# Peptides against a protein of PDB entry 7PB4, part 101

Target 1, 105 residues: chain A of PDB entry 7PB4
Amino acid sequence: KMLNIKEYKEKLLSTLGEFLEDHFPLPDRSVKKKKKNIQESSVNLITLHEMLEILINRLFDVPHDPYVKISDSFWPPYVELLLRNGIALRHPEDPTRIRLEAFHQ
Target 2, 218 residues: chain B of PDB entry 7PB4
Amino acid sequence: DALQMAVGYFEKGPIKASQNKDKTLEKHLKTVENVAWKNGLASEEIDILLNIALSGKFGNAVNTRILKCMIPATVISEDSVVKAVSWLCVGKCSGSTKVLFYRWLVAMFDFIDRKEQINLLYGFFFASLQDDALCPYVCHLLYLLTKKENVKPFRVRKLLDLQAKMGMQPHLQALLSLYKFFAPALISVSLPVRKKIYFKNSENLWKTALLAVKQRNR

## One batch from the design tools (peptide)

Design b1_p28_2_s4 (made by RFdiffusion4, then SolubleMPNN; from b1_p28_2, 13 letters changed)
Fold by OpenDDE base, seed 4:
Structure b1_p28_2_s4 (fold): chain B 105 residues (1-105), chain C 218 residues (1-218), chain A 28 residues (1-28)
Amino acid sequence: as target 1 above (105 residues)
Amino acid sequence: as target 2 above (218 residues)
Amino acid sequence: LEKELEVLEAIYRRLLLASPEYWEELLS
């Protein structure tokens, strides 16, 4: 039973990873579209997969404070994606912190 | 209060009222509309009014307006939804009311307190995929309801047959994608690679109201 | 582990719904 759950989890993670790569990739650095104001912030953006991993891990590792601080590595469109689609919530008192939604209801 | 009087009117009021021209009916309907859009309705009020909207007690125009006002203050009772589905089986509501109900059910899905009984209705909803008018909304509902245990070979075959008949529709593709997620060995689904990330919120009849409900429930 | 699966499933569902091509104007 446990083995089947682990295997299933791995399959789901793999499927999710592929899905994220296909449908929510980071913008290609090479498309220098001349929009002036993209400050080439030297900050390495993390993938949506990595962002979700951080949020999931925080939820399970620190359930009493499941919030993650939004860093410069968090691509703003990803944050917006998660918030708009009910995947994440902003901290009520600190808009710089987000948590994974508690889907367990 | 005015709302209680309005709900009472619909509950105890005239049977088979087909016309919105009744001043009393309009007054009470406006009262319900006003409260629903401003504050939402209590679960008990939704229970009463939802059943009325689907029972055929009033005309289609009235039923449509009532159903559009089924906006929760906090939660919707699963029992209310189950009762509503039972009315769909009786067939006293119009096709347009059925469509609206499924749209409503999808829109309000997250505000339903429990899903256990609704999940038992999976087969009923799945059977409704054959209705071309309902199909997009039923696909969305099934997308929300589908569990691994629902993904059976016979349902896969039915979905593939439906795809063969109507082509690859976005709503059907989404449902098939979810089926593949739960049972990858049963189906192959290809999704186009996105060139650009664009996050557009879906628009629905209750967009503004849903935002308000979510804000109240935070 | 079961809770993690539920979370993953929920995330996937919501992300798939976030794809405009699937649900655009569906509820309009």
Scores: peptide ipSAE 0.506, ipTM 0.799, DockQ to the pose 0.286
Fold by OpenDDE base, seed 1:
Structure b1_p28_2_s4 (fold): chain B 105 residues (1-105), chain C 218 residues (1-218), chain A 28 residues (1-28)
Amino acid sequence: as target 1 above (105 residues)
Amino acid sequence: as target 2 above (218 residues)
Amino acid sequence: LEKELEVLEAIYRRLLLASPEYWEELLS
């Protein structure tokens, strides 16, 4: 039973990863050229998959403080995507911290 | 309390009361509406009034107004929803009331305290996909409820048959996409890239109220 | 582990419903 759940988890993660790559890819370096004002932050942006992994891990590893600090590696559009779609929440007192939403069943 | 008197009236009051001439009915209905939109209703009040709205005790106009103000203060009991669905099976409510109920159920989904029993009603909801008037809202509900264990070959076939009948509807595409996520081997058909919002904004009727409820529950 | 699966499923459900128009707006 546990093995089946693990295998299923891996399959879901793979499917989600593919979905994220297809529909929510990081902007190519070429997109940086059109909007002049996107400061070429030399900072390596993480994928949406990596961002979600961080948020999920924090939720389960530290359930009493599930908030993650927004770093420069967090692409702002991804943060807004998660917030607007009810996937993440900002900390009520610190807008630089976000958590994964508690999906109550 | 004015609300308690109003709820009591609907619970114990006259059967098949006509709205057009009953000043007392209108007074109590307005009381419920005012409290519901301002503060929300307690779970017990929703339990009583939701069942009344679906039981056929009152006329369609009254039932519609009651159902529109089923706004929780905090939570909705799963038991209330299960009882409400049982009334749908009895068939004493109008088609318009059924549509409104499914819209309400989708809109209030996150405020229902538990989902275990509702998930057991999956088959009942799935059967309601055959009703053209309900189909968009039922698809949305099923989208919220579907688990891997619900994705069965016979249901996939029914969804594909439905798609063949009604065409590629956004709400059906959303549900099929979710089915493919859970069971990719069952759906060989390539789903088109999403270009539009899948579901009708059923929340529009309660948009302001839902925002208020979310603020109270935070 | 089951809870993690539920979280992943919930995330997917929400992202699947994310409007392409909204995403395009964020990228623009």
Scores: peptide ipSAE 0.529, ipTM 0.819, DockQ to the pose 0.233; fails the geometry check
Fold by OpenDDE base, seed 2:
Structure b1_p28_2_s4 (fold): chain B 105 residues (1-105), chain C 218 residues (1-218), chain A 28 residues (1-28)
Amino acid sequence: as target 1 above (105 residues)
Amino acid sequence: as target 2 above (218 residues)
Amino acid sequence: LEKELEVLEAIYRRLLLASPEYWEELLS
């Protein structure tokens, strides 16, 4: 039973990963050209997949404080995507912290 | 209070002796509407009024107005929803009332306290996909309810048959995509994630009210 | 593990419904 759940989890993660890569990819570095003011912040942006992993892990590892600090590696459009679609919530007192939504069954 | 009197009126029915039955009905209906939109209704009030709206005790116009104001203060009891579905089976409500109920159920889904019994009604909801008027809203409901255990070969076949009949509807595509997510082996068809909103915004009727409920529950 | 699966499923459900128009708007 546990093996089946683990395998299923792995399949779901793979499917989700593919979905995220296909539909929510990071902007290619080539889009550098037109908007001058994208500061070449040398900051390596993480994928949406990685961002979600961080949020999920925090939820399960530290359930009493499930908030993650928004780092410079968090692409702002991803943050807004998660917030707008009810996947994440901002901390009520600290807008620099977000958590995964408590998906009540 | 005025709300308790109004709920009591609907529960007990119109007292025969009232010379101005229509005025009394309208007064109580407005009371319920005003409280529901301003503050929401308690779970007990929703339990009573939701059953009344679907029982056929009153006319369709009244039932529609009651159902439109089934806005929770905090939560909706799953038992109230199960009872409501049982009334749908009796068939005393109009087609428009059924549509409105499914829209309401989708809109209020997150405010239902539990989903265990509702999940057992999956087969009933799935059977309602054949109703063209209900189909978009039922697809949305099923999208919310579907678990891996619900994804069966016979249901996949029914969805594909429905798609063949109705065409590639966004709401069907959403449900099929979810089915493929749970059971990739059952759906060989590449379901392009359509760049379209899959479900009509059923929440539009309650958008402002839902925002208020979410704020109260925070 | 079951809870993790539920979370993953919930995330997928929401992202699947995310409007591409919204995404394009965020990228503009």
Scores: peptide ipSAE 0.530, ipTM 0.818, DockQ to the pose 0.238
Fold by OpenDDE base, seed 3:
Structure b1_p28_2_s4 (fold): chain B 105 residues (1-105), chain C 218 residues (1-218), chain A 28 residues (1-28)
Amino acid sequence: as target 1 above (105 residues)
Amino acid sequence: as target 2 above (218 residues)
Amino acid sequence: LEKELEVLEAIYRRLLLASPEYWEELLS
């Protein structure tokens, strides 16, 4: 039973990863050239997959404080995506902190 | 309390002696509506009123109004939903009431306290996909309910048959996409990745109410 | 592990319904 769950988890993660890469890729550096005002933030942006992993891990590792600080590596559109679709919530007192939504079953 | 009197009226039925039955009914409906939209209803009140709305005790207009104001203060009991579904099986409610119920169920899904018994009704909901009027809302409900265990070859075949009959509907595409996610080996069809998979949220009668409930529960 | 799977599934369900229009507006 446990092995089946692990295998399923791995498959699910792989499928999710592929889905995220296909549908929510980071903007190519080439697109930066046309819009003048996108600050050349030399900051390495993390993938949506990595962001979600951080949020999920925080939820399970620190359930009493499941909030993650939004870093410069967090692409703002991803943050907005998560917030708008009810995947994440901002901290009520600190807008720089975000948590994974408690998906009540 | 005015609300308790109103709920009691619907539960016990009109006391025979009231000459102005319609005015009394309207008064109690307005009371329920006002409280529901302002504060939401307690789980017990929803249990009673939801049962009444689907039992056929009152006319379709009354049932529709009751169902539209089934807004929780906090949570909806799963038992109330199961009872409501049982009334759908009895067939005393109108087709429009049935549609409204599924819309309500989708809208209020997150406020239902438990999903275990509702998940057992998966087969019943899946059978309702054949109803053209219900299909969009049932697809949405199934999208919310579907677990890996529900994704069976026979259901995949039924969905593909339905797609062949109805065409590639956004709601059906969403459900098939979810099925493919859980069981990629069962769905060989390339689902167009970029089609706007949307459930008709445009008709969410409860959008404002849901925002208020979420704010109260925070 | 089961809870994590549930979370992953819930995330996928929500992202699958996420409108590409938001991305088009941002990339435009």
Scores: peptide ipSAE 0.528, ipTM 0.816, DockQ to the pose 0.249; fails the geometry check

## One batch from the design tools (peptide)

Design b1_p29_1 (made by RFdiffusion4)
Fold by OpenDDE base, seed 1:
Structure b1_p29_1 (fold): chain B 105 residues (1-105), chain C 218 residues (1-218), chain A 29 residues (1-29)
Amino acid sequence: as target 1 above (105 residues)
Amino acid sequence: as target 2 above (218 residues)
Amino acid sequence: LERMEKEVVVLEEIFQRLSTAEEYVEFKK
């Protein structure tokens, strides 16, 4: 039973990963070379998959404070996507923190 | 150069320019306005100033004035538009600034160098149709962006639901007519045959400037 | 085991919600 659930979880994660790559890709940052004056926002954006992984892990690792601080690596359209679709919730007192919705409760 | 000093002020200058009474701020803003309306701005200048206008660094009045003078000399970088959409999602700009941005985006659409990444944002624009203030301008934008591949059953349902809620709005009818053109099997509803598609004239704010840009690039 | 079962439920719900999201991008063939 445990093996079957583990295998199913791995398959689900893989399928979700492929789905996210196909349907929610990051904007292709054409690495325009160092023209001196454009402050290249040097911040590497993480994928939607990576964002979800962080949020899921926090939900289960720290259930009493499941909130994650929004970093500059979080692409704002993805944050809005998660909030708009009820996948994530913004902290009521701290707009810089979001949590995953507890769908397992 | 006076323009370079003005752009540099907005980029590197004080974070909270609160008061319209800053003589320095007004001087630099007038410099940008004068050059933009006379000659247009370089793509790099638009990249800097557009992001500043949407970042919430300055007050709404200043942001509105900056956005109104985002007139290209030649082209607008697609990357600037993608970054701008990102700033809209941060929510630091006013509702009026969002409306103005979509009006600007429609008005300047032909001057954007490429559309590949903007086309990937199709779904994000489509989600903004639910905002009553944005809906007319988003419909116009989607009318410009829509390809056959974007015409999906779920989007057709959403547009029909929106039409049921808001009534037969000219901008919704225009978009639905385009959807019916690409996928007639998905839209069984008889749409009124409009001889002319009428969007709200979003270009009115830049009409004279756009004519000048088109003349310079001929 | 209980944690893994709960994680699966969460993942399934996320997947369902994203599959029906208005922000959905079409697969370019």
Scores: peptide ipSAE 0.628, ipTM 0.898, DockQ to the pose 0.265; fails the geometry check
Fold by OpenDDE base, seed 2:
Structure b1_p29_1 (fold): chain B 105 residues (1-105), chain C 218 residues (1-218), chain A 29 residues (1-29)
Amino acid sequence: as target 1 above (105 residues)
Amino acid sequence: as target 2 above (218 residues)
Amino acid sequence: LERMEKEVVVLEEIFQRLSTAEEYVEFKK
């Protein structure tokens, strides 16, 4: 039973990963390395898959405070996507924090 | 030059020490406006100023004036538009600024260098159809962006539902007519054969400037 | 085991919601 669930979870994660890459890709930032020394803090955006992984892990690892702080690595369209579709919720007192919806409850 | 100083002011923000902060801001804003309307702005200047206008760094009045003078000398970078859409999702700009942005995007559409990444944002634009204030301008944008591959059954259903809710709006009918052109089997509803597609004239604010840009690039 | 079962439920729900999201983009053929 445990092996079957583990294998199913792995397949589901893989399939979800492919789905997210195909249907919710990050915009290709043409990193034109123009050498100008302006520390354009090229904020490294994470994938939607990575964002969901962070949110899922927080939900299960810290169930009493399942909120994640929105970092500069969170692409704003992804944040809005998750909120709009009821996948994530903003903290009622701190709009800079979001949680995954507890679908297992 | 005066333009570089003005752009640098908006990028770096106001230096704390000047008692005449508002006069300095107005001076730089007028410099940007004058150059933009006379000569247009370089793609790099538009990239900087467009992000500033949508970031919420300045007040709504300033942001509106900046956005109104986002007139290209030659081209607008697609990357600037992608960044701008990201700022719209952050929600630090007013509803009026969002409307103005979509009007600008439609008006300047032909001056955007590439459309590949903008086409990847098709779904995000489509989701904005639910905003009553944005809907007419988003329909126009989608009319410009829509390819055959974008015409899916779920989007057809969403447009028909929106039409049922809002009535037979000319901008919705225009978009549905395009969808029917690409995928006639998905739209069983008889659309009135409108010989002329009428969108709200988003270009009116920039009509004279756009004519000047086209003349300079000939 | 219980955690993994709950995680699967969460993942399935996320997948379902994203598959029906208006922001969905078509695969470039």
Scores: peptide ipSAE 0.638, ipTM 0.904, DockQ to the pose 0.266
Fold by OpenDDE base, seed 3:
Structure b1_p29_1 (fold): chain B 105 residues (1-105), chain C 218 residues (1-218), chain A 29 residues (1-29)
Amino acid sequence: as target 1 above (105 residues)
Amino acid sequence: as target 2 above (218 residues)
Amino acid sequence: LERMEKEVVVLEEIFQRLSTAEEYVEFKK
């Protein structure tokens, strides 16, 4: 039983990862190397997969405070995607914090 | 030059807590407006100023004025548009600014250098159809962006549901007609044969400027 | 084991919701 669930989880994570890469990519930052002064915000955006991983881990690791602070690495369209589709929720008192919806409850 | 100083002011903010902050701001804003309407702005200047207008750094009145003068000399970078859409999702700009942005985007669509990344944002634009204030302009944008691959059953359902809610809007009918053209099997409903596709004239604010841009690029 | 089962449920639900999201990007043909 445990082995089957573990294998299924791994398969699910793999298929979800591929799905996210195909259907929810990050915008291509044209690294136009050239001139210095375009303050391309040096902030590396994380993938939607990485965002979800952070949110899932927080939900299970810290169930009494499952909220994650939105960093500059969170691409705003994907934050809104998660919120709009009911995958994540904003903290009622702090709009800079979001949590994963507790679908397992 | 005066334009570089003005752009630098908006980018870096006021250096000194001058009592005349408003006068200085107005001076720089007028400089940008004058150059934009006379000659257009470089793609780099549009990149900077467009993001500032949508970031919520300044008040709504200032943001509106900046956005109204986002007139290209030649081209607009696709990256600027992608960044702008990101700012719209942050929600620090007013509803009126969002409307103005979509009007601008439709009006300037032909001056955007590439469409590949904008096409990836198709679903995000589609989601904005639920906003009654944005819907007419988003329909027009989607009409320009829609390819056969974008015409999916779930989007057809959403458009039909929206039509049921809002009635037979000309802009929605135009988009549905395009969807029917690409995927006739997905739209069983007889659409009224409208002789003329009608969108609100989003370009009216920039009509004279756009004519000048087209003349310079010939 | 219980945690892993709950994680699977969460992942399945996320996957389902994203698969039907309006923001979905189609494959370029």
Scores: peptide ipSAE 0.619, ipTM 0.894, DockQ to the pose 0.266; fails the geometry check
Fold by OpenDDE base, seed 4:
Structure b1_p29_1 (fold): chain B 105 residues (1-105), chain C 218 residues (1-218), chain A 29 residues (1-29)
Amino acid sequence: as target 1 above (105 residues)
Amino acid sequence: as target 2 above (218 residues)
Amino acid sequence: LERMEKEVVVLEEIFQRLSTAEEYVEFKK
C-alpha cells in the first residue's frame, strides 16, 4: 500500500511537472546581462511548479499557519492564477501572504 | 536633457523634499507629455514609464496621464508589455487604469516589436473578459492575438456563456466570428454575417498621435 | 503514509483546477 502510494505520488508529480512546464511557462526574460549599471534586480522568478511545492510544503509542515510570504520570485500572474482558480487564498489581514487551499480537509 | 531628467524623476522618485513637490511633478509630467506627443518616446523610456504608471507608485491621476502619453517614437518592446501585465496582476492600479491600459495596448498593438510572449499571455487576457469594463477592449485584443491553436472548446463555452449573460455585443460577436472561422466545428450557433467587424474605435485617444508616428516612420 | 495520501489528494485537485484554468497556454515555447 505505501509503495503504491509513493509510486503514484512520484508519477503524479512528474506528470504535473511536465504539464506545468508545457502549459504554464515563465516569460522569456531575456537576461540580457547588458552590463549597464541598472541593477536590474534580476529577481530570479521561480516556476509555477516550485511555487506550488513551497505552498504544499508549508500547508503540511505548518498547518496552523500555512501562509507563505509572497517574494519577488513569485511571478504575479501565477499568484493571480492560483487565487483566481481557488488553489490559493490570500491572508485576510496581510495581502503579502498566501496559503494553499486545504483540499485534503 | 529635460526628458531624461523627467524620466529619472519618475524612476527614482523626488530627490529633494521640496516644498513644491506638486509643481515639480507637474513640470516633469508636462515634459514627458510634450515630447511624447511631438516626437514619441524611445522604447526604453516607455519601458520605464509604463511600469511606473502601473506599479502604484503615484496616484491615479498621475498614472493616467503617464499612460496616456505612452506613445512610441518607433517601437514598443514586448518585454514592456509583459511587465505591464504582471503589474496588472499585482492589483495596485485602479480599474480605470486597467481599462486605459487595454485601450492603449489595442491602440499600440502594431508598434509592439514582437508578439511571441504576448501570445503566451493569451489565457490571462481571456480571463479578464469577465470584467464588464474591460470586456470590449479585451475582445478586441483577443481578436488581434487569436490563432487557430487558441480556439479551444473551453474558451468557446466561456464566450457563449458570456454572450448568454451580456447579450449579443458587437465586440463579443466579432471574437466569436473569428473563433468560428478557425474552428467551425466548435461553434454550431449561427452568427450574424456582419460585413464590418465593429470594435469601439471611436475612443482611440491616440488616433492623431498614431498618425504622426506612422508618418515619421515612413 | 497518511500525509502522503493527503498530499496526493491535494496534488490531484491542483492538477484538475490548473487543467481547466482559463489562463491555460496551449504550447510551450
Scores: peptide ipSAE 0.629, ipTM 0.899, DockQ to the pose 0.269

